# Peptides against a protein of PDB entry 3HTU: the designs that were tried, part 2

Target 1, 75 residues: chain A of PDB entry 3HTU
Amino acid sequence: RRPEEWGKLIYQWVSRSGQNNSVFTLYELTNGEDTEDEEFHGLDEATLLRALQALQQEHKAEIITVSDGRGVKFF

## One batch from the design tools (peptide; aimed at target 1 F24 F75)

Design b1_p8_6_s3 (made by RFdiffusion4, then SolubleMPNN; from b1_p8_6, 4 letters changed)
Fold by OpenDDE base, seed 3:
Structure b1_p8_6_s3 (fold): chain B 75 residues (1-75), chain A 8 residues (1-8)
Amino acid sequence: as target 1 above (75 residues)
Amino acid sequence: PSSLKYEP
């Protein structure tokens, strides 16, 4: 899958599960309990980041970088 | 779930 395709899957989950306007660490998205049944569970961080960047371009997400890590806010 | 770690 291309990053954009992963982004679509991720956002579909966000939207359908009512996680909009929520903030996640990158770890929570791919390793968390809430996404265990999702295809993107276990996705490598590099690909995840590219997927989120694609969503960011669409104003569907914002990647947050802080001194101790990175997260993402979905809209 | 929502993580407050990165919430401004």
Scores: peptide ipSAE 0.143, ipTM 0.760, DockQ to the pose 0.568
OpenDDE base, seeds 1, 2, 4, 5: peptide ipSAE 0.137, 0.114, 0.114, 0.112; ipTM 0.766, 0.731, 0.744, 0.728

Design b1_p8_6_s4 (made by RFdiffusion4, then SolubleMPNN; from b1_p8_6, 3 letters changed)
Fold by OpenDDE base, seed 2:
Structure b1_p8_6_s4 (fold): chain B 75 residues (1-75), chain A 8 residues (1-8)
Amino acid sequence: as target 1 above (75 residues)
Amino acid sequence: PSSLVYSS
């Protein structure tokens, strides 16, 4: 899958689960309990980041890089 | 949702 395809899957989960406007660490998205049953669980961080960047370009997400942490907010 | 990251 291409990054944008992963992004689509991630955003679909966000929407279906009602997680819009929620903030996640990158780790939670791929390693958290909430996404254990999702195809993107276990996705490498590099690919995840590219997927999120694709969503960001569509104004569906905002990657957060503050202090000693990274995360993402979905819209 | 994370409690470690927040904001806009």
Scores: peptide ipSAE 0.101, ipTM 0.753, DockQ to the pose 0.731
OpenDDE base, seeds 1, 3, 4, 5: peptide ipSAE 0.083, 0.090, 0.092, 0.090; ipTM 0.740, 0.744, 0.741, 0.745

Design b1_p8_7 (made by RFdiffusion4)
Pose (drawn by RFdiffusion4):
Structure b1_p8_7 (pose): chain A 75 residues (1-75), chain P 8 residues (1-8)
Amino acid sequence: as target 1 above (75 residues)
Amino acid sequence: PASFSYTP
């Protein structure tokens, strides 16, 4: 599955829960306790990072760099 | 959600 297909699925999960301006760590998206039964749970951080960059190009997300890791804000 | 906040 390509980066942008994961991007669409990630974006849909965020939009439907009312988290349209929420900030997430990349870890919590693929390994957190809120996304356990989500389809993208277990996705590697490299593919997730690319899926997020595709969303950023669509102005649907902004990747945050915080020293020892990565986060993202959705719009 | 993360334990921190961010404003663009």

Design b1_p8_7_s1 (made by RFdiffusion4, then SolubleMPNN; from b1_p8_7 with T7S P8S)
Fold by OpenDDE base, seed 5:
Structure b1_p8_7_s1 (fold): chain B 75 residues (1-75), chain A 8 residues (1-8)
Amino acid sequence: as target 1 above (75 residues)
Amino acid sequence: PASFSYSS
């Protein structure tokens, strides 16, 4: 899959899972309990980042970097 | 502690 294809899968999960939260660490997306059944679970962080960057270009996500971590906010 | 946290 291309990064943008991964991004689509990730965004679909975020949008359809009924979750009311939209902020995740990168680790939570690929290693968290809530995504264990998703195809993108276990995805390497480098590929995940590229996927999220694709979503960011579409204004569907914002990658956040702070002093003690990285995360993503979905829109 | 993480700056971000996801909770269902």
Scores: peptide ipSAE 0.090, ipTM 0.696, DockQ to the pose 0.173
OpenDDE base, seeds 1, 2, 3, 4: peptide ipSAE 0.081, 0.083, 0.082, 0.088; ipTM 0.707, 0.707, 0.707, 0.704

Design b1_p8_7_s2 (made by RFdiffusion4, then SolubleMPNN; from b1_p8_7, 4 letters changed; failed a check: a repeat of another design)
Amino acid sequence: PADFTYES

Design b1_p8_7_s3 (made by RFdiffusion4, then SolubleMPNN; from b1_p8_7, 3 letters changed)
Fold by OpenDDE base, seed 3:
Parts: C-alpha cells; structure tokens; sequence
Structure b1_p8_7_s3 (fold): chain B 75 residues (1-75), chain A 8 residues (1-8)
C-alpha cells in the first residue's frame, strides 16, 4: 500500500470509531489496544508518518512534533 | 519535554 492508502485506512478508523478531534502518539496508532484489529496495526513508523503527512495535506490531521516525541491530532 | 496521551 502507498502512504496515502494507509492514510485512508487510518482516517476511516478515526471516523468510524469516533476518534475525530482526538490526539494520539504515533505509537498508540500502530501499537495501541484500540487499533489491534486494524490493518495498520504494526505499521512501521516511517510509513505511518508518510501516511499521516498525506492526511495532513488534506487537512484531516496535524502532526505535532515536540522536543522529544511526536503525536497527531485528527480532524 | 511534552508527552502525548490518548484524548478526545
């Protein structure tokens, strides 16, 4: 799958599960309990980041970068 | 440094 395709799957989950406006660490998205049944669970961080960047381009997410860590807010 | 937790 291409990054944008992963982004689509991730956003579909966000929408279906009512996680819009929620904030997650990148780890929670791919390794958390809430996404265990999702195809993107276990996705490598590099690909995840690219997927989120694709969503960010569509204004569906905002990647938050701090001194030590990153997260994402979905819209 | 700031950290994140699940929130909605």
Amino acid sequence: as target 1 above (75 residues)
Amino acid sequence: PASFTYES
Scores: peptide ipSAE 0.061, ipTM 0.682, DockQ to the pose 0.190
OpenDDE base, seeds 1, 2, 4, 5: peptide ipSAE 0.049, 0.061, 0.054, 0.062; ipTM 0.659, 0.693, 0.658, 0.690; seeds 1, 5 fail the geometry check

Design b1_p8_7_s4 (made by RFdiffusion4, then SolubleMPNN; from b1_p8_7, 3 letters changed)
Fold by OpenDDE base, seed 4:
Structure b1_p8_7_s4 (fold): chain B 75 residues (1-75), chain A 8 residues (1-8)
Amino acid sequence: as target 1 above (75 residues)
Amino acid sequence: PADFSYDS
């Protein structure tokens, strides 16, 4: 799958689960218990980041990169 | 969901 396709799957999960406006760490998106049954569970961080960047271009997510942490907020 | 406790 392309990053854009992964982004679509991730956003669909966020939307269907009613978690818009929520903030996630990159780790819990692909390694957390809440996404164990999702196709993107276990996705490598590099590909995840590209997927989120695609969503960010569409104003559907905002990647948060601070001095000692990273996360993403979905809209 | 995280509470501004981002992945370090």
Scores: peptide ipSAE 0.090, ipTM 0.727, DockQ to the pose 0.305
OpenDDE base, seeds 1, 2, 3, 5: peptide ipSAE 0.059, 0.067, 0.071, 0.060; ipTM 0.701, 0.723, 0.721, 0.702

Design b1_p8_8 (made by RFdiffusion4)
Pose (drawn by RFdiffusion4):
Structure b1_p8_8 (pose): chain A 75 residues (1-75), chain P 8 residues (1-8)
Amino acid sequence: as target 1 above (75 residues)
Amino acid sequence: HPLPPFDV
């Protein structure tokens, strides 16, 4: 599955829960306790980073750099 | 878990 197909699925999960301006770590998206029964749970950080970069090009997400890791804000 | 609000 390509980066942008994961991006669409990630974006849909964020939008439907009312988290349209929420900030997430990349780890919590693929490994957190809220997303355990989500389809993208277990996705590697590299592919997730690319899916997020595709969302950022669509102005649907902003990737945040915080020293020892990565996060993301969704719009 | 979502994090606290952050300005971008």

Design b1_p8_8_s1 (made by RFdiffusion4, then SolubleMPNN; from b1_p8_8 with H1M F6V)
Fold by OpenDDE base, seed 1:
Structure b1_p8_8_s1 (fold): chain B 75 residues (1-75), chain A 8 residues (1-8)
Amino acid sequence: as target 1 above (75 residues)
Amino acid sequence: MPLPPVDV
């Protein structure tokens, strides 16, 4: 799958599970218990980041980069 | 178990 396709799957989960406006660590999305049944569970972080960047271009997510970590907020 | 909003 392309990053854009992964982004679509991730955002579908966010929307359908009522997680809009929530903030996640990157680890939570791919390694958390809440996503164990999702196709993107276990996705490598590099691909995840590209997927989230695609969503960010669509104004569906905002990647949070701080001095000591990263996260993402979905809209 | 609370998690921080960001991770490394």
Scores: peptide ipSAE 0.129, ipTM 0.738, DockQ to the pose 0.173
OpenDDE base, seeds 2, 3, 4, 5: peptide ipSAE 0.120, 0.126, 0.104, 0.129; ipTM 0.744, 0.741, 0.737, 0.742

Design b1_p8_8_s2 (made by RFdiffusion4, then SolubleMPNN; from b1_p8_8, 3 letters changed)
Fold by OpenDDE base, seed 5:
Structure b1_p8_8_s2 (fold): chain B 75 residues (1-75), chain A 8 residues (1-8)
Amino acid sequence: as target 1 above (75 residues)
Amino acid sequence: MPLPPVEV
């Protein structure tokens, strides 16, 4: 799958689960209990980041980067 | 290494 395709799957989950406007750590998305049944569970961080960047281009997500961490907010 | 998570 292309990053954009992964992004679509991730966003679909966010939307269907009613978690728009929520913030997640990158770890939560790919390793959290809430996404255990999702195809993107276990996705490598690099690919995840590219997927989120694709969503960010579409204004569907905002990657949050601070000194001691990283997260993403979905819209 | 995994990126450190940010709690928001």
Scores: peptide ipSAE 0.133, ipTM 0.766, DockQ to the pose 0.101
OpenDDE base, seeds 1, 2, 3, 4: peptide ipSAE 0.069, 0.044, 0.129, 0.103; ipTM 0.621, 0.628, 0.757, 0.712

## One batch from the design tools (peptide; aimed at target 1 Y27 R70)

Design b1_p9_1 (made by RFdiffusion4)
Pose (drawn by RFdiffusion4):
Structure b1_p9_1 (pose): chain A 75 residues (1-75), chain P 9 residues (1-9)
Amino acid sequence: as target 1 above (75 residues)
Amino acid sequence: SRNWGSALE
């Protein structure tokens, strides 16, 4: 599955829950306790990072750099 | 504390 297909799915999960301006760690998206039964749970951070970059190009996400890791804000 | 994962690019 390509980066942008994961990006669509990631974006749909965020939009439907009312988290349209929520900030997430990349870890919590693929390994957190809220996304355990989500389809993207277990996705590697490299592919997730590319899926998020695709969303950023569509102005649907902003990747945040915080020293020892990565986060993202969705719009 | 929240886990922020790896500092990838």

Design b1_p9_1_s1 (made by RFdiffusion4, then SolubleMPNN; from b1_p9_1, 5 letters changed)
Fold by OpenDDE base, seed 2:
Structure b1_p9_1_s1 (fold): chain B 75 residues (1-75), chain A 9 residues (1-9)
Amino acid sequence: as target 1 above (75 residues)
Amino acid sequence: MRNYGRNLV
């Protein structure tokens, strides 16, 4: 899958679970218990970031990259 | 349906 395709899957999960406008750590998305059954569980962080960047370009996400924490907010 | 993303950065 391309990063954009991963982004679509992630965003679909966020949306169908009613979690838009929520903030996640990157770890939560790929390693959390809540996503264990999702295809993107276990996705490497580099690919995850590219996926989220694709969503960010579409104004569907905002990546948080502060020094003491990393995460993403979905819109 | 539950919300999963309860943890914050």
Scores: peptide ipSAE 0.257, ipTM 0.830, DockQ to the pose 0.071
OpenDDE base, seeds 1, 3, 4, 5: peptide ipSAE 0.247, 0.250, 0.240, 0.245; ipTM 0.823, 0.826, 0.826, 0.820

Design b1_p9_1_s2 (made by RFdiffusion4, then SolubleMPNN; from b1_p9_1, 4 letters changed)
Fold by OpenDDE base, seed 2:
Structure b1_p9_1_s2 (fold): chain B 75 residues (1-75), chain A 9 residues (1-9)
Amino acid sequence: as target 1 above (75 residues)
Amino acid sequence: SRNYGLPLS
């Protein structure tokens, strides 16, 4: 899958689970219990980041980068 | 941990 396709799957999960406006660490998305049943569970962080960047371009997500880590907010 | 503001470890 291309990053954009991963992004679509991730956003679909966010939307269907009613977690828009929530913030996740990148680790939570791919390694957390909440996504264990999702295809993107276990996705490498580099690809995840590209997927999220694609969503960000569509204004569906905002990657949060702070001095002590990164996360993402979905809209 | 999940949050609504900032990512948390």
Scores: peptide ipSAE 0.154, ipTM 0.780, DockQ to the pose 0.125
OpenDDE base, seeds 1, 3, 4, 5: peptide ipSAE 0.150, 0.124, 0.143, 0.157; ipTM 0.778, 0.768, 0.776, 0.785; seeds 3, 5 fail the geometry check

Design b1_p9_1_s3 (made by RFdiffusion4, then SolubleMPNN; from b1_p9_1, 4 letters changed)
Fold by OpenDDE base, seed 3:
Structure b1_p9_1_s3 (fold): chain B 75 residues (1-75), chain A 9 residues (1-9)
Amino acid sequence: as target 1 above (75 residues)
Amino acid sequence: MRNYGSPLV
């Protein structure tokens, strides 16, 4: 899958689970219990970041990257 | 399960 395709799957989960406007650590998205049944569970961080960047271009997400951690907010 | 602390991890 391309990053954009992963982004679509991730955003679909966010939307159908009613979690728009929520924040997540990158770990929660790919390693958390809440996403265990999702295809993107276990996705490598590099690909995850590219997927989130694709969503960010569409103004559907905002990646928070600072020296002491990282996360993402979905819109 | 969700964590309500800092989203920066």
Scores: peptide ipSAE 0.179, ipTM 0.796, DockQ to the pose 0.190
OpenDDE base, seeds 1, 2, 4, 5: peptide ipSAE 0.169, 0.176, 0.159, 0.178; ipTM 0.799, 0.799, 0.794, 0.798

Design b1_p9_1_s4 (made by RFdiffusion4, then SolubleMPNN; from b1_p9_1, 6 letters changed)
Fold by OpenDDE base, seed 2:
Structure b1_p9_1_s4 (fold): chain B 75 residues (1-75), chain A 9 residues (1-9)
Amino acid sequence: as target 1 above (75 residues)
Amino acid sequence: MKNYGKPLS
């Protein structure tokens, strides 16, 4: 799958689970308990980041990168 | 810093 395709799957999960406007660490998305049954669980961080960047371009997510951590907010 | 409502680490 291309990053954009992963992004679509991730966003679909966020939307279907009613978690829009929620914030996640990158780790939570791919290694958390809440996504254990999702296809993107276990996805490498590099690919995840590219997927999220694709969503960010569509204004569906905002990647948060600060000195004390990194995450993403979905809209 | 902005409050995103959840820890990032």
Scores: peptide ipSAE 0.149, ipTM 0.740, DockQ to the pose 0.100
OpenDDE base, seeds 1, 3, 4, 5: peptide ipSAE 0.141, 0.146, 0.143, 0.148; ipTM 0.743, 0.736, 0.735, 0.738

Design b1_p9_2 (made by RFdiffusion4)
Pose (drawn by RFdiffusion4):
Structure b1_p9_2 (pose): chain A 75 residues (1-75), chain P 9 residues (1-9)
Amino acid sequence: as target 1 above (75 residues)
Amino acid sequence: EFFENLAKS
């Protein structure tokens, strides 16, 4: 599955829960306790980063760099 | 918890 297909799914999960301005770590998206039964749970950070970059190009996300890791804000 | 999860990234 390509980066942008994951991006669509990631974006849909965020939008439907009312988290349209929420900040997430990349880890908690693929490994957190809220996304356990989500389809993107277990996705590697490299593919996730690319899916997020696709969303950023669509102005749907902003990737945040915080020293020892990565996060993202959704719009 | 947030910074712990962030460090795992």

Design b1_p9_2_s1 (made by RFdiffusion4, then SolubleMPNN; from b1_p9_2, 4 letters changed)
Fold by OpenDDE base, seed 4:
Structure b1_p9_2_s1 (fold): chain B 75 residues (1-75), chain A 9 residues (1-9)
Amino acid sequence: as target 1 above (75 residues)
Amino acid sequence: SFLADLAKS
């Protein structure tokens, strides 16, 4: 899959899950309990980041970078 | 998580 395709799958999960929380660490998104049944569970961080960057270009996500960590906010 | 909580603030 291309990064854009992964981004689509991720955002579909976000939009359909009905979760109140819209902010995740990158680790939670691909290794957390809430995504265990999703195709993108276990996705490598490099590919994940590219997928999220594609979503960011569409204003569907914002990648958050702090001193020693990264996360993402979905819109 | 810490990062998520921080980002939500």
Scores: peptide ipSAE 0.127, ipTM 0.747, DockQ to the pose 0.123
OpenDDE base, seeds 1, 2, 3, 5: peptide ipSAE 0.115, 0.114, 0.116, 0.115; ipTM 0.741, 0.736, 0.739, 0.740

Design b1_p9_2_s2 (made by RFdiffusion4, then SolubleMPNN; from b1_p9_2, 3 letters changed)
Fold by OpenDDE base, seed 2:
Structure b1_p9_2_s2 (fold): chain B 75 residues (1-75), chain A 9 residues (1-9)
Amino acid sequence: as target 1 above (75 residues)
Amino acid sequence: RFAEDLAKS
């Protein structure tokens, strides 16, 4: 899958689970308990980041990257 | 996870 396709799957999960406006760490998305049954669970961080960047371009997510922490907020 | 919580905040 392309990053954009992963992004679509991730966003669909966020939307269907009613977690829009929620903040996640990148780890939570791919290694968290809440996504254990999702196809993107276990996805490498590099690809995840690209997927999220694709969503960000569509204004569906905001990647939070600070000196001491990282996360993503979905809209 | 502690580290996860810190990264989120």
Scores: peptide ipSAE 0.067, ipTM 0.718, DockQ to the pose 0.284
OpenDDE base, seeds 1, 3, 4, 5: peptide ipSAE 0.059, 0.064, 0.052, 0.066; ipTM 0.708, 0.719, 0.683, 0.714

Design b1_p9_2_s3 (made by RFdiffusion4, then SolubleMPNN; from b1_p9_2, 3 letters changed)
Fold by OpenDDE base, seed 1:
Structure b1_p9_2_s3 (fold): chain B 75 residues (1-75), chain A 9 residues (1-9)
Amino acid sequence: as target 1 above (75 residues)
Amino acid sequence: RFEEDLAKS
C-alpha cells in the first residue's frame, strides 16, 4: 500500500470510531489497544508519518511535533 | 499514558 492508502484506512477508522478532533500519539495509532484489529496496527513509523502527511495535505489531520515526541490531530 | 506514549513516538 502507498502512504496515501494507509492514510485513507487510518482516517476511516478515526471517522468510524467517532474520534475526529482527537489527538493521538503516533504510538497509539500503530501500537495502541484501540487499533489492534486494524490493518495499520504495527505499521512502521516512517510509513505512518508519510500517511499522516498525506492526510495533512488534505486538511484532515495536523501533525504535532514537540521536543518530547509527536502526535496528530484529526479533523 | 499520553505523555508516556508521546515519548515513544
Scores: peptide ipSAE 0.110, ipTM 0.755, DockQ to the pose 0.882
OpenDDE base, seeds 2, 3, 4, 5: peptide ipSAE 0.082, 0.108, 0.048, 0.055; ipTM 0.735, 0.753, 0.699, 0.701

Design b1_p9_2_s4 (made by RFdiffusion4, then SolubleMPNN; from b1_p9_2, 4 letters changed)
Fold by OpenDDE base, seed 4:
Structure b1_p9_2_s4 (fold): chain B 75 residues (1-75), chain A 9 residues (1-9)
Amino acid sequence: as target 1 above (75 residues)
Amino acid sequence: RFLEQLRKS
């Protein structure tokens, strides 16, 4: 799968799951219990980042990069 | 931590 295809799958999960909190750390998206049944669970961070960058270009996500870690906010 | 604060909001 291409990064943008992964991004689509991730965003579909976020949208359909109706999460009350749209902010995630990159780790919990691919390693957390909430996504264990998703195809993107276990996805390497490098590919995940590219996927999220594709979503960011579409204004569907905002990557948060700070000294204490990285996360993403979905819209 | 910043990310934790964001998740609490």
Scores: peptide ipSAE 0.200, ipTM 0.790, DockQ to the pose 0.107
OpenDDE base, seeds 1, 2, 3, 5: peptide ipSAE 0.196, 0.196, 0.190, 0.199; ipTM 0.787, 0.787, 0.785, 0.789

Design b1_p9_3 (made by RFdiffusion4)
Pose (drawn by RFdiffusion4):
Structure b1_p9_3 (pose): chain A 75 residues (1-75), chain P 9 residues (1-9)
Amino acid sequence: as target 1 above (75 residues)
Amino acid sequence: HFFEHLRPF
């Protein structure tokens, strides 16, 4: 599955829950306790990063760099 | 809570 297909799925989960301006760690998206039964749970951070970059190009997300890791804000 | 879920890339 390509980066942008994951991007669409990631974006849909965020939009439907009312988290349209929420900030997430990349870890908690693929490994957190809120996304356990989500389809993207277990996705590797490299593919997740590319899916997020595709969303950023669509102005749907902003990747945040915080020293020892990565996060993201959705719009 | 956010900083607790930060992992090195």

Design b1_p9_3_s1 (made by RFdiffusion4, then SolubleMPNN; from b1_p9_3, 6 letters changed)
Fold by OpenDDE base, seed 1:
Structure b1_p9_3_s1 (fold): chain B 75 residues (1-75), chain A 9 residues (1-9)
Amino acid sequence: as target 1 above (75 residues)
Amino acid sequence: SLLSKLRPL
């Protein structure tokens, strides 16, 4: 899959799963319990980042980089 | 963490 295709799958999960939190660490998206059944579980961080960057370009996400780590906010 | 503080309450 292309990064933008991964992004679509991730965003679909966020939108349809009824998550109460719109902010995730990169780790919990691909390694967390909440996504164990998703195709993108276990996705390497580099590809994940590219997927999220594609979503960011569509104004569907914002990648957050702070001193204590990285995450993403979905819109 | 700061990231945690950014999560919705």
Scores: peptide ipSAE 0.329, ipTM 0.827, DockQ to the pose 0.089
OpenDDE base, seeds 2, 3, 4, 5: peptide ipSAE 0.306, 0.326, 0.322, 0.324; ipTM 0.823, 0.827, 0.821, 0.828

Design b1_p9_3_s2 (made by RFdiffusion4, then SolubleMPNN; from b1_p9_3, 6 letters changed)
Fold by OpenDDE base, seed 5:
Structure b1_p9_3_s2 (fold): chain B 75 residues (1-75), chain A 9 residues (1-9)
Amino acid sequence: as target 1 above (75 residues)
Amino acid sequence: DLLSKLRPL
């Protein structure tokens, strides 16, 4: 899958899961319990980042980089 | 951490 395709899957999960969490660390998206049953669970962080960057271009997400790590806010 | 303080937005 291309990063854009991964981004679509991730955003679909965010939109349809009914979860109220809008901000995630990169780690919990691919390694957390909430996404254990998703195809993108276990996705390497480099590909994940590219997927999120694709979503960011579409104004569907914003990658957050702080001193203690990185995360993403979905819109 | 700071990210934790941001959730949920």
Scores: peptide ipSAE 0.252, ipTM 0.808, DockQ to the pose 0.100
OpenDDE base, seeds 1, 2, 3, 4: peptide ipSAE 0.249, 0.229, 0.244, 0.240; ipTM 0.799, 0.797, 0.794, 0.790

Design b1_p9_4 (made by RFdiffusion4)
Pose (drawn by RFdiffusion4):
Structure b1_p9_4 (pose): chain A 75 residues (1-75), chain P 9 residues (1-9)
Amino acid sequence: as target 1 above (75 residues)
Amino acid sequence: DLAERLAAE
């Protein structure tokens, strides 16, 4: 599955729950306790990062760099 | 807050 297909699924999960301006770590998205029964749970960080970059190009997400890791804000 | 969560991970 390509980066942008994951991006669409990631974006849909965020939009439907009312987290349209929420900030997430990349870890919590693929390994957190809120996304355990989500389809993207277990996705590797590299593919996740590319899916997020695709969303950023669509102005649907902003990737945040915080020293020892990565996060993202959704719009 | 994000930095604390990343450090916890």

Design b1_p9_4_s1 (made by RFdiffusion4, then SolubleMPNN; from b1_p9_4, 5 letters changed)
Fold by OpenDDE base, seed 5:
Structure b1_p9_4_s1 (fold): chain B 75 residues (1-75), chain A 9 residues (1-9)
Amino acid sequence: as target 1 above (75 residues)
Amino acid sequence: DLEERIKKL
């Protein structure tokens, strides 16, 4: 899958799963309990980042970088 | 906590 395709899958999960939280660490998306059954679970962080960057370009997400890590806010 | 910090943004 291309990063854009991964992004689509991730955003579909966010928007359709009834998730109440729209902010995640990158680790939570690929290694968290909430995504264990998702195709993108276990996805390497580099590919995840590219996927999120694609979503960010579409204004569907914002990648947040802090001193001790990275996260993402979905819109 | 990183998650909490991010959620505040």
Scores: peptide ipSAE 0.327, ipTM 0.843, DockQ to the pose 0.183
OpenDDE base, seeds 1, 2, 3, 4: peptide ipSAE 0.323, 0.315, 0.317, 0.322; ipTM 0.838, 0.836, 0.838, 0.840

Design b1_p9_4_s2 (made by RFdiffusion4, then SolubleMPNN; from b1_p9_4, 6 letters changed)
Fold by OpenDDE base, seed 4:
Structure b1_p9_4_s2 (fold): chain B 75 residues (1-75), chain A 9 residues (1-9)
Amino acid sequence: as target 1 above (75 residues)
Amino acid sequence: SLEEKIKAL
């Protein structure tokens, strides 16, 4: 899958699970309990980041960078 | 924690 295709899958989960406007760390998005049954569970962080960047271009997500890590807010 | 910091933003 291309990054934008992963982004689509991730956003579909966000939308269908009612997680819009929620904030996640990158780790919990791909390694957390809430996404264990999703195709993107276990996705490498580099690919995840590119997927989220694609969503960000569509104004569906905002990647948050702090001194000790990164997260994402979905819209 | 990192998670709390991110979610606090």
Scores: peptide ipSAE 0.439, ipTM 0.884, DockQ to the pose 0.206
OpenDDE base, seeds 1, 2, 3, 5: peptide ipSAE 0.432, 0.421, 0.430, 0.437; ipTM 0.882, 0.881, 0.882, 0.885

Design b1_p9_4_s3 (made by RFdiffusion4, then SolubleMPNN; from b1_p9_4, 6 letters changed)
Fold by OpenDDE base, seed 5:
Parts: structure tokens; sequence; C-alpha cells
Structure b1_p9_4_s3 (fold): chain B 75 residues (1-75), chain A 9 residues (1-9)
């Protein structure tokens, strides 16, 4: 899958689970309990980041970077 | 923790 395709799957999960406007760490998305049954669970962080960047271009997400980690807010 | 910190942003 291309990064934008992963992004679509991730955003579909966010939307269908009613978690728009929620904030996640990158780790939570790919390693968290809430996404264990999702296709993107276990996705490498580099690919995840590219997927989220694609969503960010569409104004569906905002990647948050702090001194000790990264996260994402979905809209 | 990091999770809580990020979620507060």
Amino acid sequence: as target 1 above (75 residues)
Amino acid sequence: DLEEKIKKL
C-alpha cells in the first residue's frame, strides 16, 4: 500500500470509531490496544508518518512534535 | 507520560 492508502485506512478507522478530534501518539496508532484488529496495526513508524503526512496535506490530521515524542490529532 | 503530554496539546 502507498502511504496515502494507509492514511485512508487510518482515517476510516478514526471516523468510524468516532474519534475525530482525538489525539494519539504514533505508538498508540500502530501498537495500541485500540487498533489491534486494524490492518495498520504493526505498521512501521516511518510508513505511518508518511501516511499521516498525506492526511495532513488534506487537513484531516495534524502531526504534533514535542521534545520527547510525536503524536497526531485527527479532525 | 508522553501519551498524556501529547493528548493535552
Scores: peptide ipSAE 0.357, ipTM 0.864, DockQ to the pose 0.205
OpenDDE base, seeds 1, 2, 3, 4: peptide ipSAE 0.356, 0.347, 0.322, 0.351; ipTM 0.863, 0.860, 0.851, 0.861

Design b1_p9_4_s4 (made by RFdiffusion4, then SolubleMPNN; from b1_p9_4, 7 letters changed)
Fold by OpenDDE base, seed 5:
Structure b1_p9_4_s4 (fold): chain B 75 residues (1-75), chain A 9 residues (1-9)
Amino acid sequence: as target 1 above (75 residues)
Amino acid sequence: SLEEKIKEL
């Protein structure tokens, strides 16, 4: 899958689960309990980041960087 | 935690 395709799958999960406006760490998106049944569970962080960057270009997400990690807010 | 820190932003 292309990063954009991963982004679509991730955003579909966010939307269908009613978690728009929620904030996630990158880790919990791919390693958390809430996404265990999703195709993107276990996705490598580099590919995840590219997927989220694609969503960010569409104004559907904002990647957040702090001193000790990264996360994302979905809109 | 990292999670809480990010979610507070």
Scores: peptide ipSAE 0.361, ipTM 0.854, DockQ to the pose 0.201
OpenDDE base, seeds 1, 2, 3, 4: peptide ipSAE 0.339, 0.343, 0.342, 0.359; ipTM 0.850, 0.851, 0.850, 0.850

